# Peptides against a protein of PDB entry 6FRK: the designs that were tried, part 235

Target 1, 411 residues: chain A of PDB entry 6FRK
Amino acid sequence: NEEVLNAMLKEVCTALLEADVNIKLVKQLRENVKSAIDLEEMASGLNKRKMIQHAVFKELVKLVDPGVKAWTPTKGKQNVIMFVGLQGSGKTTTCSKLAYYYQRKGWKTCLICADTFRAGAFDQLKQNATKARIPFYGSYTEMDPVIIASEGVEKFKNENFEIIIVDTSGRHKQEDSLFEEMLQVANAIQPDNIVYVMDASIGQACEAQAKAFKDKVDVASVIVTKLDGHAKGGGALSAVAATKSPIIFIGTGEHIDDFEPFKTQPFISKLLGMGDIEGLIDKVNELKLDDNEALIEKLKHGQFTLRDMYEQFQNIMKMGPFSQILGMIPGFGTDFMSKGNEQESMARLKKLMTIMDSMNDQELDSTDGAKVFSKQPGRIQRVARGSGVSTRDVQELLTQYTKFAQMVKKM

## One batch from the design tools (peptide; made by RFdiffusion4, then SolubleMPNN)

Design b2_p24_5_s1 (from b2_p24_5, 15 letters changed)
Fold by OpenDDE base, seed 5:
Structure b2_p24_5_s1 (fold): chain B 411 residues (1-411), chain A 24 residues (1-24)
Amino acid sequence: as target 1 above (411 residues)
Amino acid sequence: SLDEQIEQFRQILEALEQLKKLAE
């Protein structure tokens, strides 16, 4: 029995190391699991594999629980949230995702760019904020991040913003100058929460990086990014262990909606390759698929309009990356859709929607939309000019629609 | 290709239908 346990624990330890879990944590987990398993209960005919999996699951849940309650913003107050992290961690993108998350929940949210080191930082933040209709502050001329952060926080406090997110300078390496700048900004704006943004794809380096930030700045929350990647998220365990701070959100892709509250149970289930049934159910419920009954009814009657296609593209974009949804279903491998195809697919869907935004109601609501355009070629030219695309791009959309509408008619 | 995009869209609809059945 002990030999079988040791063999199974070796397989689990190998899988956790392949998931970028820190070697020290894996060793501690092995010892804790071995101590938690009653070998006498395993003799009673219980599925030894299930018992070991359950013990491993319980110990992993403890590793993601820092024993500290996550900070939450107070409604009707000005909550200042400062972001810190290395360059390339996804920090700037994550600021926009968090701002958008709170805005969608009815919070008066704004963004401040205090990254003066990277010339394109303010343009990137401005572009993301403008797309999401989030108010923003920054400067093209001011080089002191303390001045920008202080002026921006004061401005948005005076305008009674509830969520004030401050993006700071990242560096390629941990430099003392970066930490000093972060401390100066933190002292000037007095943030209610400091969020460390970590890239999950850095693997075994997660512990050392997270510790270096915690030793220099008062990190109170962690956000883990790039969990859509080949990274199985084992680095998140290292970040919690090093910072003793809760993971509050995860970034699951490049889209602004590829952002979700951290849930311990689903995360550990996904890390172990068990799938995320709870996250799948939540995502399905967020889609309000009840509104799709009318669409399913139309599809059953062989009716499919350009508007129905537009609404479906909106639903797909709300779902986020389809590979993430499939990756939440047990037994659907992450390899089912090549990752490079998703961003390109989302960009293609958005382009198609932009073309349809230039169509009129007669074109959108026609049961034979392609025939409406074929009878009056001037409509294609109007739509092409209105959407800033070629007439060929509009013809390709109409060809796609026609093929899809023909499939629906055969159903 | 256009056929790949249609097939991807079909797969998405089929997956949405499967998700609906799982939510039910």
Scores: peptide ipSAE 0.013, ipTM 0.354, DockQ to the pose 0.175
Fold by OpenDDE base, seed 3:
Structure b2_p24_5_s1 (fold): chain B 411 residues (1-411), chain A 24 residues (1-24)
Amino acid sequence: as target 1 above (411 residues)
Amino acid sequence: SLDEQIEQFRQILEALEQLKKLAE
């Protein structure tokens, strides 16, 4: 029994190391799992594999729980959130994502660029903030990040902002000058929360980096970025262990909406390659797919209209990037949507929806929409003119619809 | 390709139906 346990644990440990889990944490997990498994219960005919998987899952859940409650902003207060992290961690993008997340929830949010080290940092933040309609502060002339941060925080406090996010300078490595600058900024603005932004793709370096930041500044929260890539997120465990701080959010792509609250169970499930079934169910439920009972019933009967397709495109757009949805489904590999293709895919969906907005109810609700257009080609020209597209674009949409409707009929 | 996107979308709909049945 012990030999079988050791063999199975070796496979799990290998998989965790391949998932960028720190070797020390993997060793500790192995010993904790061994201590948690009753070998006598394993002898009693219980599925040994399920027991080991459950024990591993339980120990991974403990590794992402620092036993500290995550900081949450207080409504009606001025909450100052300082971001720290290396250059290339996705820190600046994550500031914009967090600001947008709170703005969408009805918080009065703003952004401050206190990155004076990176050329174009303020322009990048300004561009992101302007696109999201988030108020921002920064300087093209002031070189002291402490002055910029202090002035920006004071300005937005006086304007009764509830969420004040401060982006700081990053470096390519841990440098004393970076840490001194971060400490000076933190001391000047007295943040309510310091967020360490970590790139999941740095793998085994996560522990050392996270520790270096925690040793210099009072990191209270972690955000893990680039979980849309090949990074399995095992480095997140190292960050929690080193900072003793909870993961509060994850970045799951390049779009401003590619940002979600951290959930322990879905994250560990994804780390183990089990998929995020719970997160998919939650996203599906958030979409009020109860309204899709009629659609599911139509699909079961092989009925699919242009309106049904339109509603599904709306659902996909509400769920965020299609890659996130696919990456939550067990057995759909992360490789299915190349990162660059998501924004283009959403732009394509929006274009298709704009074409359908120029269709009438007879065209949208027909069980054979393509046949309606083929019988009366003047409809294609009307829709093309109404949507400002070519007749070719309308024909391409109808071709896509026909392919989809044929697939639904085969279901 | 568009054909790949359509196939992916079909697979999502199938998965959503399966998830609904699991939530029920």
Scores: peptide ipSAE 0.010, ipTM 0.367, DockQ to the pose 0.125
Fold by OpenDDE base, seed 1:
Structure b2_p24_5_s1 (fold): chain B 411 residues (1-411), chain A 24 residues (1-24)
Amino acid sequence: as target 1 above (411 residues)
Amino acid sequence: SLDEQIEQFRQILEALEQLKKLAE
């Protein structure tokens, strides 16, 4: 029994290390799991695998909990949120995402660019803010980030903004001059919250980076970025352990909407490859896919048309990155669609939809669309010409549709 | 039930993914 436990724990530890969980945390988790598992209870015929998985899950939940309540903004007050982090962490993008999140929740939100080090930082922030219709402040001429931050905070306080986000300079290296600048800005604006932005893709370097920031700046919150596709969530555990600060949000892509409040249970479930059923439900509900009851009923009856396929492609496109949706489904690993494959996949879906846009209602609404085209080959040529594709591309679509319709008939 | 709808949606997504793999 102990040998079986040790073998299973070795597999779990390997998977966690492959997920960029810090080796010290993995070792601690292993010992905690061993101490939490009663070997006598495991002998009683309980599914040993499920017990170990549950024990691992419970210990991972504890590792994500710093025992500190996350800061939350107060409605009707002026809340100053300062962002800190290295260049390339996604800090500037995350400022815009957080501003947009609060704006969508009905908060009067603004952005301040206090990054004077990076050429074009203000233009980038201005572009993102303008696209999201978020008020912004910055300077093309002022080189002191303290002056810019102070003036911007004062301006937006006087205009009764509730959420005032200050983006600071991100440097390529942990330089003492960066930390001094951050401290000067923090002292000048007196932020209500300091948010450390960390890139999850740096793997085992997450602990050292997070610690370096916490040792110099009073980090109170963590945002983990680049948790899309192949991004390994294990760095988040390292950030919590090093900063002793809660993760408040995660960035799940490049779009301004690819930003969500951190939920412990879904995150750990996803980290273990169990999927995010709750996040899937939330996304399904946000899309009002319940209006597809008619489609679900058709599918239950083994009916599937080219129009039904088109509508499903539209729904997938509305859900955003297909990789993110699949990564929420249990058993579909994050590896299933690489980022490169996602854009290509969306382009393929759009191409298929463009082919279907050249079809008529008789072709789209037929329960045997492939047979309609096979009986009259001139339809394939018409659709190909109308959509600007080859007759082969239309035949490939019809072949795919036929395969899908056959699967639906077997359901 | 919501769970049944989720499972049905999962099956649809899985089927669509298979379609996508066939498009690759």
Scores: peptide ipSAE 0.017, ipTM 0.417, DockQ to the pose 0.042; fails the geometry check
Fold by OpenDDE base, seed 4:
Structure b2_p24_5_s1 (fold): chain B 411 residues (1-411), chain A 24 residues (1-24)
Amino acid sequence: as target 1 above (411 residues)
Amino acid sequence: SLDEQIEQFRQILEALEQLKKLAE
């Protein structure tokens, strides 16, 4: 039992390290999971694998929860939000994404470019802001970021802006001069929120970087960028641990709309390769897919029919691009989109549904549908003829249904 | 509870993963 536990924990630890989770956090997680299981195993004859997975998930949820409530802007007030982060973190792009997010929510939002270090920083911000129709401030002549930030904040306060976002200089290295500049800007504008922007792809460096920022500037929020790439976002855990600040948003691409509020459960699910559970639930709920409660209740009782499978295929087809739905399902990551054309997957589902359309109510509603067909092989031939498929295609469907129904019975 | 919802959803996802293998 201990050998199996240790083997599974080793696999989880390896996967977390491959997801760029800091080795110290992985070790702590391993110890916490082991301690949690040792306490729970005394009480329940549950499947050890499920217990380990649940314990791992629970401990990862704790790692992304700093125990601090996220700052939120106050409506009808002037809210100054200062952005900090290294060059290449996506900070400037993220400023524009956040500004656009609040603008779309009906906030009077503006952007200030206080990056005087990078040539063309103001032009880049101006381009992004203009494209999004966001008011902006900056200077081509002023070299002091404190002056630019102060003047910009004062200007937009006088114009009754509700969200005032200040982008600061990012440097390639943790330089004392950068931190001094950030502190001077922060002291001058007195921001209501300081947002640290981090690139998820920097992996093991996230902890040291996030700590260096927190030690100099009172970081109150984290935004994680480049979660659309190969980065599994494990560095985000390190940033939360180091800053003791919540992740408030994530960047999921290059487009200005590729920006969403952070949700803990979807993020952890994605990190584990378990997909976006909450996003899938939300999407399923938005689709008003019929009594999922009845399906969930049947699944809880280990009941699953061919009709239940048919209804799930209908639901999947209604959800739109199968690739997006699958990308939200655990284990159906980006690699699934690469292996199958969405059109082929939809054609396969439609073929399976066509086979089931040739089944009768007794076959569809049986809790042991495969046994109904095995007892009377003539049913397979009838269904095959009715759907225009081979008897083999029907047998393959029934084989897969049986595997699924057996899994549901073990739930 | 949230834990029950997560477990229910995990079960649905395992189910959907098997359905994927059907569609492959």
Scores: peptide ipSAE 0.019, ipTM 0.406, DockQ to the pose 0.019

Design b2_p24_5_s2 (from b2_p24_5, 16 letters changed)
Fold by OpenDDE base, seed 1:
Structure b2_p24_5_s2 (fold): chain B 411 residues (1-411), chain A 24 residues (1-24)
Amino acid sequence: as target 1 above (411 residues)
Amino acid sequence: SLDEQIKLYEHILKSLEELEKLKE
């Protein structure tokens, strides 16, 4: 039993290291899991794999919990949020995402660009803020970030803004000058929250980076960026361990809405390749896909039309990037679709939908659409001409539809 | 590939059905 446990723990430890979980945390987790598993309970015929997985899950949840309550803004008050992080961490983009998040929640939100070091920092922030209709402040002439931050905070306080986000300079290196500037800005504006933005893609460097920031600046919150389909979430555990601060949000892509509140359970489930069922439910509910009751009722009756397939393709397109959808579905690894494969997959879906746009209601609403086309081959030629595709492309679509319709009949 | 899209869609459908069963 101990040999089996050790073998399975070795596999789990390998998978966690491959997920960019820090080696020290993996060692600690291994010891904690060994101490939590009763070998006698493992003998009782329980699925040893499920038991170990559950123990690992519980210990990972503990590693993501710093035991500190996350700061939350107070409604009707002026809340100053200062962002800190290295250049390339996604800090500036994350400022805009957070501002947009609060704006959509009905908060009076604004952005301040106190990055005087990076050429075009203010233009980038201004562009993002303007697109999102978020008020912004910055300077093209002032070089002191303390002055810009102070003036901007004062301006927006006087205008009764509730959420005042201050973006600071990121440096390429962890330089003492960066930390001194950050401290000067923090002392001048007296932020209610200091948010450290970390790039998850730096892997094992997450701990050292997060520690360097925490040792110099009073980091109270963490945001982890670049948790798109390729980013291994293990660096997030390192950030929590090093900063002793909660993760409050995650960035899941390049769009301003690719930003979500951090949820421990879904995150750990995703990290273990179990999927994010809760996030999938939430996303399905947000999309009002409950209007699919009629579709699901048809599916329960083994009915599936070309229109039903079209509507499902529309739903998939509304759900956003396939990488995000796949990452929510149990048993699909985050790596299943590279960004390149996602665009290609979306282009293929759009092509299939364009073919179906050239179909008539009789073809779309038939319970056996493939048979309608097989009985009258002239329909294939009409649809092909209407959609600007080959007759082969239409036949491939009908072959795909037939495969789905056969699966639905077996459900 | 088309077969990968099929598998994806099959899995989405199955997951949606499982989610419905959790709402009932």
Scores: peptide ipSAE 0.007, ipTM 0.320, DockQ to the pose 0.152; fails the geometry check
Fold by OpenDDE base, seed 5:
Structure b2_p24_5_s2 (fold): chain B 411 residues (1-411), chain A 24 residues (1-24)
Amino acid sequence: as target 1 above (411 residues)
Amino acid sequence: SLDEQIKLYEHILKSLEELEKLKE
């Protein structure tokens, strides 16, 4: 029994190391799991694999819980949130995502660009903020981040903003000058929360980087980015261990909506390759797909139109990145869609929708849309001209539709 | 590929149907 346990724990430890979990944490987890497993209960014919998986799951849940309550903004007050992190961590993009998240929740939110080191930092923030209709502050001429941060915070406090997000300079390396600048900014604006932004794709370097920030600034919250890629998120465990600060949000892609509150159980389930059923349910509920009872009833009857396909493509586009949706479904490994295939897949869906926008109601609402086009080839030419695509592109869409409609008929 | 998009859509559709059955 102990040999079987040791063999299974070796497989789990290998999988956690391949998920970029720090080797010290994996060793500690192995010891904790061994101490938590009753070998006598394992002898009673219980599924040894399930028991070990459950013990591993419980120990991973403890590793992502720092035992510290996450900071939350107070409604009707001015809450100053300072962002810190290395260049390329996704810090600037994450500032915009957090601002947009709070704005959608009915908070009066603004953004301040105190990154004077990176050329075009203010233009990037301004572009993101303008797209999301978020008020912003920054300078093209002021080079002191303390002045910009102080003036911006004062301005937005006087205008009764509730969420004031300050983006700071991110540098390529741990430079003492970066930490001094962050301390000067923090002392000047006195933030209510300091958020460390970490890239999950840096793997084993997560611990050392997170520790270096925590040793210099009072990091109270962590945001982990780039969880849409091959990064299995093991670096997030290292960040919590090093900072002793909770993960508050995760960045799951490049879109402004690719941002969600951190949930421990779904995250650990995904890390173990168990899927995130709860996160999938939450996303489905957020999309109000319940209004599609009529669509599901049609699907149950084997009816599927080009309009039904168009509406489904809209729903898929609203769900966000395909890789994230797939990664939430049990048994679909994170490896099914490479990051490059996702933007290409979304662009392909948008192209298909643009072709369907050039179709008429008779074509869209036909129970056999492909047959309508096959009977009158002039329709393909009309749609191709209307959408600015080739007749071949329209034929490919109709071929896809026919495949989907045949699948729906077999369901 | 087109076949990957089809498989993706089929899987999302199946998952949505399974989620609805869990709400019933």
Scores: peptide ipSAE 0.007, ipTM 0.300, DockQ to the pose 0.141
Fold by OpenDDE base, seed 4:
Structure b2_p24_5_s2 (fold): chain B 411 residues (1-411), chain A 24 residues (1-24)
Amino acid sequence: as target 1 above (411 residues)
Amino acid sequence: SLDEQIKLYEHILKSLEELEKLKE
């Protein structure tokens, strides 16, 4: 039993290391999991794999909980939020995403560009802010970020802005000059919250980076960027551990809407390749698929037609990039998305729908559509010709439908 | 139920994955 436990823990530890979880955290997690698992309970024939997965999940949930309540803005007050992070972390883009998030929630929100070091920083912020219709401040002539930040904060305070976001200079490296500048800005504007922005793709460097920022400035919140379908979330654990600060939001893409409040359970599920069931639920609910009640009722009765499958494919297409959906479904790890171009998966779905568009109502509405085609093979040839596909492609679709219909009958 | 919808989507996606592997 101990050998089996050690083997399974080795696999989990390898997967976590491959997900860019810091080696110290992985070691600590391994020992915590070992201490939490009663070997006697494992002997009783319980699914050892599920028990280990549950123990790992619980310990990962603890690692993303710093034990500190996240700062939240106060309505009707002026809330100054300072952003810090390295160049390329997505900090500037994240400032715009956060501003847009609060603006959509009805907050009077603005942006300040205090990045004087990077050429075109203000132009980039201005472009993003203008596109999102967010008020902004910055200078083309002032080189002192402290002056820009102070003037911008004062301006927007006087204009009764509720959310005042200050983007600061990034650097390519952790340099003392950067930290001194950040500290001077922080001292001048007295932010209500300091947000550290971290790129999840930097892997094992996340801990050292996050610690360097926390040791110099009073980081109170973390935002993790580039948590798209390919991103390894392990760096987020390192950031929380190093900063002792909660993750408040995640960036999930390049669009201004690719920004969501951090949820612990979905994040850990995704990190383990278990999917984001809650996020899938939320997205399905947001789609306001009113017609889903009729489908759910049919599913409860074990009825599933080719038309019902077609409607589900339409719903999947409406949910947006297939990658985001796949990454939310349990058992579709990041690896499935790494091999499949989203465009190819969508093209395949569209091809299946095109095959079904060549079916008649009798074929689509039959509770045993596969049997309709099996009884009259000429239907397969008709559909294949109508959709410009092979008879094999139609048979593959019918095979899939049969698998779904069998699953629905078992529900 | 929402759980039933999720299971349906999981199955749809699993089957799409299987189709991908058959084309490789």
Scores: peptide ipSAE 0.008, ipTM 0.356, DockQ to the pose 0.041; fails the geometry check
Fold by OpenDDE base, seed 3:
Structure b2_p24_5_s2 (fold): chain B 411 residues (1-411), chain A 24 residues (1-24)
Amino acid sequence: as target 1 above (411 residues)
Amino acid sequence: SLDEQIKLYEHILKSLEELEKLKE
């Protein structure tokens, strides 16, 4: 029994190391799992694999829980949120994402660019903020980040902003001058929350970097970025362990909407390659698919039309990047959707929708759309001409629809 | 691929059915 446990734990440990989980944390998890598993209960014919998976899952959940409640902004108050992190961590983009998140929730939100070190930092922030219609502050002439941060915070406090986000400079390495600047900014503006932004793709370096920031500034929250890439997010465990601070949000792409509140269970499920069914469910619910009761009822009856397919393509497009949706599906490893494949997949969906936009209601609402076109081939030529595509492209769409309709009939 | 889109859609549909069962 102990040999079987050790063999299975070795496989789990290998998978966690491949997920960028820190070697020390993997060792600790292994010992905790061994201590939590009753070998006598394993002898009683319980599925040993499920027990080990459950024990591993429980220990991973503990590793992402620092035992401290996440800071939350207070409504009707002026909440100052200072961002810290290395250059290339996605810090500036994450500031804009967080600002946009709170703005969409009805908070009076603003952005301050206190990055004087990086040329074009203010222009980048201004561009992002303007596109999102978020008020911003910064300077092209002031070189002291403390002055910019202080003036910006004072301005937006006087204008009764509720969420005041301060982006600071980031450097490529842990430099004493960066930490001194961060400390001076923090002391001047007295932030209610300090957010460390970490790139998940840095893998084993996450612990050392997160610790270096926590040792210099009072980091109270973590945001993990680039979870749309090859990074499985194991570095997030290292950040929580080092900072003793909760992960509050994750960045899941380059778009301003590619930002979500951190959820422990979905994150650990994704880390283990189990997918994020709950996150998929939540995204589907956020789309207010309540209007889909009629669609679900049709699907239960094995009815599926070209219109139903069109509506589902619209829903997929509204859920955000196709990579995020696929990465939530169990067995669709993150590796399959390179960034190039995502844009291409979205372009393919848009092309299919454009073909369907050239169909009439009789064609769209038929329970056997493919048969409507097969009986009258002139319809294919009409749709092809109307959408500016080949007759082959229309036939490929109809073939695809037939595959979906057959799948729905088997459900 | 189109086959990946099919699998995606199948999974979305299954997830929607599971959601409906949780609302009952």
Scores: peptide ipSAE 0.008, ipTM 0.325, DockQ to the pose 0.116

